# Peptides against a protein of PDB entry 5A53, part 72

Target 1, 230 residues: chain A of PDB entry 5A53
Amino acid sequence: LVENVKQALFIPGQSCNKNLHDIMVDLSALKKPDMKRFNRKNDIHPFEDMSPLEFFSEKNDCSLMVLMTSSKKRKNNMTFIRTFGYKIYDMIELMVADNFKLLSDFKKLTFTVGLKPMFTFQGAAFDTHPVYKQIKSLFLDFFRGESTDLQDVAGLQHVISMTIQGDFQDGEPLPNVLFRVYKLKSYKSDQGGKRLPRIELVEIGPRLDFKIGRIHTPSPDMVTEAHKKP

## One batch from the design tools (peptide; made by RFdiffusion4, then SolubleMPNN)

Design b2_p8_4_s4 (from b2_p8_4, 3 letters changed)
Fold by OpenDDE base, seed 1:
Structure b2_p8_4_s4 (fold): chain B 230 residues (1-230), chain A 8 residues (1-8)
Amino acid sequence: as target 1 above (230 residues)
Amino acid sequence: SELRSKLP
C-alpha cells in the first residue's frame, strides 16, 4: 500500500504578522511540493471551535494544517493540526521564540525539492513523555514524504534535529524544543593523495525554538481507527 | 478518498 503523501495547509490567522509569515514561508518550503498556503487571513480559534479546520481539511484535501497566530499570551504561535477522515485528530501549539533565524540568515545552499529529511531526536522524553511523543509523532508524520522502499543514503540531503532544551522534572514547565535544519555537504578532502569523502552538516535554517502551548489529544476511539490497517 | 494513512 503506497500511502499518499500527506498534504499540508498553512493558514495565516487573523493575528498573523510579518515574522510569522516569514516563518511560515520558510518552514513550508521544507514541505514542498506537498504544501498549500492561504494568502488571506482567516479568523480561526481551533481550541474554541475546530469546525473551520475540519472544513479546510476536507475542502483542500489536507490532513496536515498549520495555523499562524500571534498574541501577547501566545506570541508567534504555530498550531499544528492533524486530521483523520477530515476530523481533528490532534492539535499542538508551538510558539516560536524571538531568537528565530530565517533561511535568509544562513548561507544560501541549493537543495533538491521533495527529498525526505532524516530526523534526529535528542532527549529521552521524546520516547517517554506524552507531549514530546506527540511532537515526535507530529514532525515525523509532517515530513515523512513519499514512502520509498529504499532510503537511498545518496538521496539524503536534509537532517532535521529536534532537541529538548535541558532536563526537567515532574511538575516543571516543559522545556522548549530546538528545531534545527542541516544540509549534508559532501567534500572530497585530498589528504595525502587519498580522497577521503568528508560529510559535513551545514545549518541551513530555519532555526526555531518551540515553546509548547495547548494540546488537543485524540479520543481512544480515534486512535484505534487511525491505527487500523486498511 | 483519504487513504487511511497510519499515523506514526
Scores: peptide ipSAE 0.058, ipTM 0.681, DockQ to the pose 0.217
Fold by OpenDDE base, seed 5:
Structure b2_p8_4_s4 (fold): chain B 230 residues (1-230), chain A 8 residues (1-8)
Amino acid sequence: as target 1 above (230 residues)
Amino acid sequence: SELRSKLP
């Protein structure tokens, strides 16, 4: 079963600011060519009414959406939405901390559009805690790209690292998720006349620390339907 | 239409 690549729609909310716009541009660049961006602000409140997002999902044929909003309570908020059959499957608010870095803050490295990133997850909670499991699932799904049978190591250009910032106990506030993007850089090191292939990770951005906000989880029935192989 | 794909 060859699954089509999921398309992402980036939506500026009414409260979208310059910083969020810049973050949107940079994050969406990693999803090219499977990405659409709205240029106009849309007044959408997904935790109050989900119907506008379902409409946009269907009209744009995008099962991934990111809503960019900002308020005093939810500053630099990226709401990640997934749909199944153009109905809301899950949502999560990820608020970008003020220490963010844009692609322009890093050394400009040319990257090939459409290459699938490798993911690394740091923190046991990504496999055990429901919220972090959802985050892991979301980002893997969001950046999955084309199902190529042979991910030739030669096609690996990017590594996306996601780290839970510290330990936590039950009932404590959930630690931030540190989002980092690296490019694999191949060097020929001339060490003592032997050219050894050296691979280094170079951070390319964006650099985002995500504070976790509100979450919508799918119904058990939707989970069952979404996991059915046709 | 995006094919109903299995969510991870």
Scores: peptide ipSAE 0.020, ipTM 0.599, DockQ to the pose 0.204
Fold by OpenDDE base, seed 3:
Formats: structure tokens, sequence, C-alpha cells
Structure b2_p8_4_s4 (fold): chain B 230 residues (1-230), chain A 8 residues (1-8)
């Protein structure tokens, strides 16, 4: 089954600022060519009314959406939304900490547009805790790209690392998720007349620490429908 | 079409 690549729509909210715009541009660059961005601010409050997002999903044929908002309570907030049949499936607020780095803060490296990133997840909670399981599912789905039967390892250029920042117990605040992007850099090392291939990871940005906010989860029935194989 | 895409 060749699944179509999911399209992402990036939406500036009414409270979107320059920092959020820059973050949006840099993060969305990793989703090219399967990405659209709105240039105008839209007054959307997804946890109060989801209907505008469902409308945008259908109108733009995008099952992935990211709403950029900022307030005193939810600074630098990226609300990630998934739809199924143009209806809201799930939502999660991920607030970017002030220590973020943009692509411009790193050494400029050329990359091929449209290559799928490989993901690495650090932290047992990504497999056991419902919230972190949703985050893992979201990012894997968001960046999955074209199903090439050939996982040509030779075509792998990017690694996205997601790390839970520290251990936590039940009832404690959920630790941040550290989002890091690396490029695989191939070197030919001349050691003793033998050219050995060397691969290094070079951070390319953006660098984002996500604080977890509000979550909307699908109904069990919607989960069942979304996972049905045709 | 997103209508044909399954959630993982």
Amino acid sequence: as target 1 above (230 residues)
Amino acid sequence: SELRSKLP
C-alpha cells in the first residue's frame, strides 16, 4: 500500500510574533515540498472551536496543521493538529523555550529537499506514557514523507533526535522534549593509504526545546477507523 | 488526497 504523503499547513495565529514566524519557516523547511504556509494571521482557538481547522484541512487538502500562537500563559506555542477525513483526530500544544536556535545560528549546509529524516527517540516514556507516545506518533507521521520501498540508506541525509529531558514520576510535571536536527556528513579519511568512509553528525538546526501543553485525544472509535486497512 | 491516508 503506497500511502500518499501527508501535506502540512502552517498557520500564523493572531498572536504570532517574529520569533514564532522564524521558527515556523525553519521547521517547515524540513517538510518541503509537502508544506503550505499562510502569510496572513488567522484568529483560531482550536481548544475552543475546532471548526476553522477542519475547514482549512478540507480546503487545502492538508491532514497536518501547525498553529503558531503566543500568550503570557502559552509563550511560543506550536499547536500540532492531525485530521482524519478532514475531522480533528488529535491536537497537542508544544511551547518552544526561549533558548531556541534557528538555522541561521548554525553553519550553512546544503541539503536535498524531499529526503526523509530518520528519527531517534531517547526516553522510555516515548513507548509507555500516553502523552509521549502521542508525540512520537505525531512526529513520525508528520515527517514520514514518500513511502520509498528502497530505504536507500545512501539517501539518508537527516537525523531528527527527540529526547525527554530527565526522569519523572507520576504526578510530576512532564519534562520537555528536546528537538535536534543533524545532517549526516560523509568524509573520506585517508588513514595509512586506505580511504575509510567516515560519517559524522553535524547539528544544522533548528534547535527547539518543547514544553508540553494541552492535548486533545481521539475517541476510541476514531482510532479504530483511522487504523483500518482498506 | 488526505482521505486516503491512514494514521500510523
Scores: peptide ipSAE 0.022, ipTM 0.613, DockQ to the pose 0.206
Fold by OpenDDE base, seed 4:
Structure b2_p8_4_s4 (fold): chain B 230 residues (1-230), chain A 8 residues (1-8)
Amino acid sequence: as target 1 above (230 residues)
Amino acid sequence: SELRSKLP
C-alpha cells in the first residue's frame, strides 16, 4: 500500500506579521511539492472553534495545517494541526523565539525538492512525555514524504534535528524544542592516496526554537481509528 | 482522497 503523501496547508491568521510570513515561507519550502499557502489572512481561532480548519482540510485535501498568528501572549505562534477524515485529530501551538534564523541567514545550498529528511531526536522525553511524543509524531508525519521501498541512503539529503532544551521535572515549564536543518555534504578526501568518502553536516536553516503552547489531544476513539490499518 | 494514512 503506497500511502499518499500528506499535503500541508499554511494559513496566515489575522495577526500574521512579516516575521511569521518569512518563517512560513522558509518552513513550507521544506515541504515542497506537498504544500499549499494561502495569500490572504484568515480570522481563525482554533482553540475556540475548530470548524473552519476542518472545512479547509476537506476543501483543500490537506491533512496537515499550520496557522500563523502573533499576539502579546503568543508571539510568533505556529499552530500545527492534523486531521483524520477531515476532522481535527490534534493541535499544538509552537511559538518561535526571537532568535530565529531564516534561510537567507545561511549560505545558499542547492537542494533537490521532494527528498525525505532524516530526523534525529535528542531528549528522553520524546519517548516518554505525552507532549514531546506528540511533537515527535507530528514532525515525523509532517515531513514523512513519499514512501519509497528503496530507502537508499543515497537519497538522503537533509537531516532535521529536534532537541529538548535542558532537563525538567514534573510541574516545571516544558523546555523549548530546538529545530535545526542540515544538509549532508559529501566530500572526497584525498588522504595519502586513499579517497575516503567524508560526509559533513551543514546547517541550512531555518533555525527555530519552539516554545510549547496550548495542545489539543485526540479522543481515545480517534486514536484507535487513526491507527487502524485499512 | 480520504486521508486514511496511519498516523505515526
Scores: peptide ipSAE 0.023, ipTM 0.636, DockQ to the pose 0.205

Design b2_p8_5_s1 (from b2_p8_5, 4 letters changed)
Fold by OpenDDE base, seed 1:
Structure b2_p8_5_s1 (fold): chain B 230 residues (1-230), chain A 8 residues (1-8)
Amino acid sequence: as target 1 above (230 residues)
Amino acid sequence: PKVYRPEK
């Protein structure tokens, strides 16, 4: 069973604004070539009715979807949706804080489209807390790309860093997740006549701080079916 | 068959 690369569909909601559109463009650029974007706004409310998303998943053959909406209560909201068999598996609202930076805010660096990012996760809760486990699973799944045997170190171009912003206790609001993208820059340093390979991480954007919103989790039966190896 | 399994 060859697992095909998961395709992502980016959907502007009815309340999508210029900032969200720009964020959508920049984030979706990291998912190329396995990405589709709608040009039209769609009036979708996934926590009220999930059926339109299931329809779009099937019609566009996209198992990943991102809905872009903004309101006073949920500003710059990116709803990440995963489907299994074109049925909703899980959903999570990630609201982008106002301090976001776009790709245009960073020095333009050339990168090859379609290379897999390396992920780094900072915060113990990514392995213990159910919400952060879902976020970790989501982003790993979202950017997995093609299953190639050799993660050729030579093919490593960029790193995505996800950090939980501070410690928290039970019952406290969940800290934001800091999303950062870095390019590995290799250059030869001439130190005392020895050309030593030097690798630097250069932030390339976008820079997004995610505030966690509403979550939909799959039923135990759906989890069992989704993880069933044929 | 395209099987889109969620990441474990």
Scores: peptide ipSAE 0.291, ipTM 0.851, DockQ to the pose 0.728; fails the geometry check
Fold by OpenDDE base, seed 4:
Structure b2_p8_5_s1 (fold): chain B 230 residues (1-230), chain A 8 residues (1-8)
Amino acid sequence: as target 1 above (230 residues)
Amino acid sequence: PKVYRPEK
């Protein structure tokens, strides 16, 4: 079964500012060619009314959406939304900390558009804690790309690293998730006539630290329907 | 983690 690549729609909210716009541009570049961006601001409040997002999902044929908003309480807020059958499946607010770095802050490297990234997750909670399990699922789904049989190491260009910042106990605030992007550089070393493969990781950006906000989870029935294999 | 099916 060949699964179609999920398309992402980036939506500037009414409170979208220059920093959020720049973050949106840089993050969405990693989703090319399976990405659309709106140029106009839209007054959407997904935790009050989800209907506008369901409308946009259907109209644009995008099962992934990112809403860009900012307020004093929720600064640099990226609301990640997934839909199933053009209905809201889940949502999560991820607020970008002020220490973010854009692609322009790193050495510009040539990259091939549309290559599937490899993911690394650091922190046991990504496999055990419901919120971090949702984050892991979201990002794996968001950047899954085309299912190519050629998952050859030769096709690997990018590594996305996600790290939970520190330990936490029950009832404590959830630690930030550190989002990092690396490019693999392959070198041929000639040592004594033996060509040894050398691989280096170079950070390419963007660099984002996500503070976790509000979450919407699917109903058990919706989970069952969404996971049904045809 | 299981990824739910894509949209048509």
Scores: peptide ipSAE 0.101, ipTM 0.695, DockQ to the pose 0.187
Fold by OpenDDE base, seed 3:
Structure b2_p8_5_s1 (fold): chain B 230 residues (1-230), chain A 8 residues (1-8)
Amino acid sequence: as target 1 above (230 residues)
Amino acid sequence: PKVYRPEK
């Protein structure tokens, strides 16, 4: 079963500001061509009423959504939403720390649009802790792109790195997730008349530190239905 | 029908 590529819809909330807009533009650029952005602010409060998001999911045929909001309590908040059958599957708030860097803060590099990134996850909790497992699942799903049986290493262009910032114990606040994007740059080195292939990782942005906020998880029944192969 | 399954 070849599934269609999941489309993402980026939605500026009523409290969206210039910084969030810039972050939205830069992050959404990584999802091209499978991305839509709204130009108008929408008054959506997903943890109070999810119905507007379900409506947008269906109307725009987007199973992925990102809502951009900001408040004193939840500054620079990106709410990531996944839908199944145009119904909310899960949601997570990821607040961008003030130390963010935009694409314009890095050296501009040419790249092919639409290539699937490789992911690296640093931190054991990505495999064991329910919140970080959800984050891992979300980002893998969000940037999956076209389903290919074989990922040709020669076609690898981008690496997305996600790191849990430090260790934590039960009852402690969950550490931030450090989001970094790199491009693989190939060089030919002239050493002694032999051209040897050299590969370097170059950070291209955006650089985002995510503070974890509120989470909505699917019911066990919804999980079962969503994972059923027809 | 376009079925969009979440990642496991």
Scores: peptide ipSAE 0.309, ipTM 0.856, DockQ to the pose 0.792; fails the geometry check
Fold by OpenDDE base, seed 5:
Structure b2_p8_5_s1 (fold): chain B 230 residues (1-230), chain A 8 residues (1-8)
Amino acid sequence: as target 1 above (230 residues)
Amino acid sequence: PKVYRPEK
């Protein structure tokens, strides 16, 4: 079963600002070629009415969406939406902290479009806590790309690192998720005439610290349907 | 976490 690559639609909300636009551009660059961006602002309030997102999902054939909004309460908010059958499956607000870095803040390196990133997750909660499990699932799904049988190590260009910022106990606010992107750089170290292949991770951006906001979880029935093996 | 399968 060849799974179609999930397409992402990036939507500027009415409150989208330049910073969010820049973040959108940079994050969406990692999703190329499987990405669409709207050039116009759209007045969408997904936690009030999800129907416009379902409409956009179907109209654009995008099962992934990212809504860019900003307010005093939810500054630099990226709402990540997944759909199943063009219906909302889940949503999560991830607010970008002010300390973000853009691709332009890093050394520009040669980039091959369409290569799958490798993910690393730091924090046990990614496997145990429902919210972080959703985040993990979301990002793995978002950047999965084409199912190539050959995860050729030779084709690995990028590593996306996601780290839960610190430990937390029950009832405490959920720590931020630190999003980092690295490029694998192969250096031939000339150490003593032996060319030892050295692989170094070079941060390429964007650098995003995500504060977790509102969440919509799928119904048990939708989970069952979405996990049905065709 | 199982990534839900895209609709076929």
Scores: peptide ipSAE 0.163, ipTM 0.741, DockQ to the pose 0.186; fails the geometry check

Design b2_p8_5_s2 (from b2_p8_5, 3 letters changed)
Fold by OpenDDE base, seed 1:
Structure b2_p8_5_s2 (fold): chain B 230 residues (1-230), chain A 8 residues (1-8)
Amino acid sequence: as target 1 above (230 residues)
Amino acid sequence: PKIYHPEK
């Protein structure tokens, strides 16, 4: 069974501002063509009432949602939501730090829409800590494109790097996750008459440092159902 | 479902 590519819905919350809108546009560009964006602000509070998100999931046939909100307590907050059977599976708040960079801040490079990114994860906690495991799972799931057989090196265009910003101990605040996007640039270098293929990673944006906020974890029953292979 | 609050 080729799992259908999950569709993402980007939702401006009532407190969505220009910066969040720009971040939304740039991040959602990486999800094209499997992305929808609302133009209208919606007053949604996922951690108080999840029913509007379940409604939007079903109505738009989107199993991925991102709610854009900003407050004094939760500035530049991207709430990532996953649904299963149009019911909330999990949620996580990722607040974008003020040092963010947009695509316009980088040299414009052409890229093909719809190519799968390669992910790199830096930090042992991505495999051991429940919160970072959820983040890893979320982003892999979010940007998982069409299952094409040949991950031909020829088809690799993007690298998404996710790094835990420093070490932490139990009971300490969770370090930010550094989100970086690179394009693989292939060029022939003439070194001593030998044309050697050279590959460089060029940052293309957006550049986002995510502060971790509130998390909703799925029930054990939903985990079991979601992992049932048909 | 469990809600995690990192500030707590």
Scores: peptide ipSAE 0.083, ipTM 0.765, DockQ to the pose 0.045
Fold by OpenDDE base, seed 5:
Structure b2_p8_5_s2 (fold): chain B 230 residues (1-230), chain A 8 residues (1-8)
Amino acid sequence: as target 1 above (230 residues)
Amino acid sequence: PKIYHPEK
């Protein structure tokens, strides 16, 4: 079963600012060609009323959405939404810290659009803690792209690294998730006439530190339905 | 809808 590539819709909220717009542009570039962006601000409050998001999901045939909002309490907030059957499956607020870097802050490298990134996750909580499990699931789902049989090293261009910033105990605030994007560069090292393939990771951006905000988790029934293999 | 607050 070749699962259709999930399409993403990026939505500027009413409180979307230039920084969020720039972040949106850069993050969405990693989702090309499977991405749409709204040019107009939309007054959406997903934790108050989810119906506008369900409407946009269906109208645009996008099962992934990102709402860009900013307030004093939730600065540079990217609300990631997933739908199943155009109904809200889950939502998570990820607030971008002020130390973000855009693609323009890095050396411009040529890249092929549509190649699947490899993910690396650093932190045991990505496999054990429900919130970080959701984040892991979300990003894997968001950037999965086309199932090319060529998972060959030759087809790997990008590595997305997600790191939990430090250890935490029960009852402590959840550490930020550090989002980093690298390009694999193959160098032929001339070491003593033996061309050893050298692979280096070069950061290409964007660089985002995500603070975790509010979360909507799917109902057990929706989980069951979403995981039913057709 | 059940909202989870990760700070709690």
Scores: peptide ipSAE 0.085, ipTM 0.762, DockQ to the pose 0.048
Fold by OpenDDE base, seed 3:
Structure b2_p8_5_s2 (fold): chain B 230 residues (1-230), chain A 8 residues (1-8)
Amino acid sequence: as target 1 above (230 residues)
Amino acid sequence: PKIYHPEK
C-alpha cells in the first residue's frame, strides 16, 4: 500500500514573531514539495478549541499542521498537530530554545527537494517513554515523504538527528530534544592514485532545541482506526 | 483524549 504523502500546513498564530516566522520558513523547506504556508496570522488556541485546526485540515487537505505561537510561558512554540479523517489525532507543543540557528547560519549547499531523510534517534526513552515515543512517531510521520520500497543508500541525501538532552528520572522535567539536520556529502579522495569514496556529514540547519510542552494524545479508538490498513 | 502537562 503506497500511502499518499502527507501534506503539511504551517500556520502563523496571532503571536507569531519574526524569529518564529524564520524558523517556520526554514523547517518547512525540509517538507517541500508537500508543504503549504499561510501568510496571514490566525488566532488559534488548539488546546482550548481544536475546531479551527480541523477546518484547516479538511479545507487544505493537510493531515499535518504546525502552529507558530509565542508567549511568556510558551516562547517560540511550535504546536505539531496530526489529523486522521480531518479530526485531531494528536498534538504536541515543542518550544524552540533561543540558541536556534537558521539555514542562513550554515554554508549553503545544493540539494534535491523531496528526498526522504534518514532519521537517527539518540536516547532509550524514544522507544520506552510515551512522550518521546510520540515525538519519534510524529517526526517519522512528518518527514516520511514518498513511500519507496527501496531506500537506496545512493539516494540518501539528508540525515535528521534527534537527541534527548541527558538522562532523566521519573518525576523530573523532560529533557529537551535536540533537532539537527545534516547533508551527506560525497568526496572522491585521491589517495595513492586510487579514488576512494568518502562520505561526510555536513550540518545544514536549522538547528533547534525543543522544549516539550503540552500534549494531546489520541483516544484508543482513534489509534485503532488510524492503524487499520485499508 | 488526554492532555499531558509536563511538570517542571
Scores: peptide ipSAE 0.045, ipTM 0.699, DockQ to the pose 0.046
Fold by OpenDDE base, seed 4:
Structure b2_p8_5_s2 (fold): chain B 230 residues (1-230), chain A 8 residues (1-8)
Amino acid sequence: as target 1 above (230 residues)
Amino acid sequence: PKIYHPEK
């Protein structure tokens, strides 16, 4: 069963600023060609009323959405939303720290659009803690891309690295998630007639540190329905 | 119905 590639919709909120717009452009570039962006600001408050997002999901046939908002309490906030049957499945607020870097801050490299990235996750909590499990699931789902028959290393262009910034105990604030994007460069070294493969990773951006905000988790019934195999 | 399979 070839799962259809999930489409993403990027939505500027009413409080979207230039920095958030730039972040939106750069992050959404990694989702091309399976991405749409709204040019107009929309007054959406997903934790107060989810109905507008469900409407946009259905109207645009997008099961992934990102709402861009900013306030004093929630600066540079990217709300990631997933839908199932055009109903809200889950939501998570990820606030971008001020130390972000855009694609323009890195050496511009040529890349092929639509290639599936490889993910790396650093931190045991990605497999054990409910919030970090949701983040892991979200990003894997968001950037899965097309299933290429070329599962070969030859088809690997991008590596997305996600790291939990430090250790934490129960009851402590959740550490930030460090989001990094690398391009894989393959070189053939000829040493004494032996061709040795050499692989290098070059950071290409964007560089984002995510502070975790509010979360909406799916109902147990919705989880069961969403994971049913046909 | 459209099947949604989030990554586990």
Scores: peptide ipSAE 0.017, ipTM 0.548, DockQ to the pose 0.733

Design b2_p8_5_s4 (from b2_p8_5, 3 letters changed)
Fold by OpenDDE base, seed 1:
Structure b2_p8_5_s4 (fold): chain B 230 residues (1-230), chain A 8 residues (1-8)
Amino acid sequence: as target 1 above (230 residues)
Amino acid sequence: PKVYHPEK
């Protein structure tokens, strides 16, 4: 059974500001055409009451949601939510640091909408630490796109790089995750009469450093049900 | 119903 591409719903919270709106627009552009955005602010507090998100998931047929909120305690907060059967599976708060860059901060490059990105993960904790495992799973799931048999190398356009910022020990605050987006640019190098194919990675944005906030993990029963292949 | 499974 080929699963349909997961749809993402971007929701501005009541505290959504211009910066968060711009971040939302730029990040959601990477999810096109499988993305919806609300224009109206919604007063949602997912760690207090999850029922509004489950309602939106079902009503909009979106298994992925991103809530945009900002406060003094949780500035530029992107809450990523996944649902299974329109019920909350997991949630994670990722707060964007003030050093963010928008797509407009980079050289405008043409790209084809709907191509699957290639992911790179830097940091051993992505494979060992439960929080970073969840982040890895989330972003792979979020940007998976259409499973086409032919991952034609010719179809590779984007690279998304996720890096854990530095080493950490048990009991220390979790380092930020550095989110970077690159476009593969092919050049014909005319060096010495040999046209060698040259591939360069050009950063296209957005550039986001994520500080990890609150997390909701699924129950063991939900994990079992969600991983049952029909 | 489209059941979306989380990526492992």
Scores: peptide ipSAE 0.102, ipTM 0.774, DockQ to the pose 0.852
Fold by OpenDDE base, seed 4:
Structure b2_p8_5_s4 (fold): chain B 230 residues (1-230), chain A 8 residues (1-8)
Amino acid sequence: as target 1 above (230 residues)
Amino acid sequence: PKVYHPEK
């Protein structure tokens, strides 16, 4: 069964500011062509009432949503939402640290829209800790492109790197997740008449450090239903 | 309606 590419909806909240707007534009550019953006601010509080998000999911046929809000307590907050059957599956708040870099801060490189990125995850907790497992699952799901049978290595253009910033113990605050985007550059080097393939990674942005906020997890029953293959 | 399944 070939599943359709999941569509993402970016929603400016009532408290969305210029910085968040710029971050939204740059991050959403990586999801093209499978992305929609609202131009109007919407007063949505997903941890108080999820019903407006379920409505938007169904109306726009988007199983992925990102709500952009900012407050003193939750500055530059990107709430990532996934739906199953247009019902909320999970949510996570990821707050962008002030040291962010936009695409304009990097050398502009031409890229093909719609190519599936390769992911790298640094930190054992991505496979063991429930919060980081959710983050890993979310980003893999979010940037999953067309399931082309031809995962031709020749089509690899982007690498998304996610790193847990440091070690932590039980009961300690969860370290930030460092989000980095690289373009793969292939060079042919002629050394002594032998063509050697050379590959370089060039950071292209955006550069985002995510502080983890509030989380909503699905019920065990919803997990079972969502993973049933027909 | 297309039901989207979350990744495991």
Scores: peptide ipSAE 0.144, ipTM 0.781, DockQ to the pose 0.867; fails the geometry check
Fold by OpenDDE base, seed 5:
Structure b2_p8_5_s4 (fold): chain B 230 residues (1-230), chain A 8 residues (1-8)
Amino acid sequence: as target 1 above (230 residues)
Amino acid sequence: PKVYHPEK
């Protein structure tokens, strides 16, 4: 079964500000061409009422949504939502720390739109801890792109790195997730008359440190249905 | 309607 590429909808909430807008633009650029953005603010509170998000999912045919909100308690909050059959599957709040960098803060490089990124995950908790497993699943799903048989190294342009910021014990606050984006730069180095292929990673942005907020997890029944391949 | 499955 070849599934179509999942479309993402970026929604500015009522409390969306200029910084969140800029972050939204830069992060959504990585999802092109499979991305839509609303131009108007929408008064949505997903942890109080999920119905408006289900409506937007169905109306826009988007199984991925990102709600941009900011408050004193939840500053620079990106709520990532996934739907299954246009019903809410899961949600997670990821708050962007104030030390963020935009694409304009990095050297401008040419890039091809629509290339699938390679992911790297640093931290054992991405495979063992339920919250970090959800984050890993979410970002892999969000940036999956077209299922090409050959992840041909020749077509690899971007690397997305996600790192858990330090070790933590049970009962401690969950460390931030460091989101970094790199471009693979291939060039021939002239070393002693031999042209050797060289590959370097160049950070291109955005640079985001995510603080973990509230989470909604699917019911066991919904998990079972969502993983049934027809 | 296209039903999308979450990645495992």
Scores: peptide ipSAE 0.086, ipTM 0.767, DockQ to the pose 0.865
Fold by OpenDDE base, seed 2:
Structure b2_p8_5_s4 (fold): chain B 230 residues (1-230), chain A 8 residues (1-8)
Amino acid sequence: as target 1 above (230 residues)
Amino acid sequence: PKVYHPEK
């Protein structure tokens, strides 16, 4: 079963500020063409009432949503939401640290819209810890793009790197996730008369350090239903 | 409605 590419809806919350708007624009640019953005602020509190998000999911046919809010407690908060059958599947708050960099902070590089990025995950917890497993699943799902049988390395333009910032033990605060975006740049180096292919990773942005906030997880029954391939 | 499955 070839599933259609999941569409993302970016929603400015009532408390959305300029920084969050800029972050939204830059992150959503990586999701083009499979992205919609609302231009108006919406008073949505997903951890209090999920019904508005379910409505937007259905109305816009978007199974991915990102709500942009900011408060003293949850500054620069990107709530990532996934739906299944237009019902909330999971949610996670990822707060962007103040050290963020926008696309404008990096050298402008041309890229082809719609190419699937390659992901790299650094940190064992991405495979073992429930929260980081959810983050890994979310970002893979968010940027999956078109399913191709062969990920042609020749078509690879972007690498998204996600790193858990340091080790942690049980009971400690969860380390931030460092989100980095790179473009593969191919060079031909002439070294001693031999043209050697050289590939370099160039950071293109945005650069985001995510602090983990609140999480909503699906029921086991919903997990079972959502993973049933017809 | 297109049912989108979350990635595992």
Scores: peptide ipSAE 0.129, ipTM 0.780, DockQ to the pose 0.875

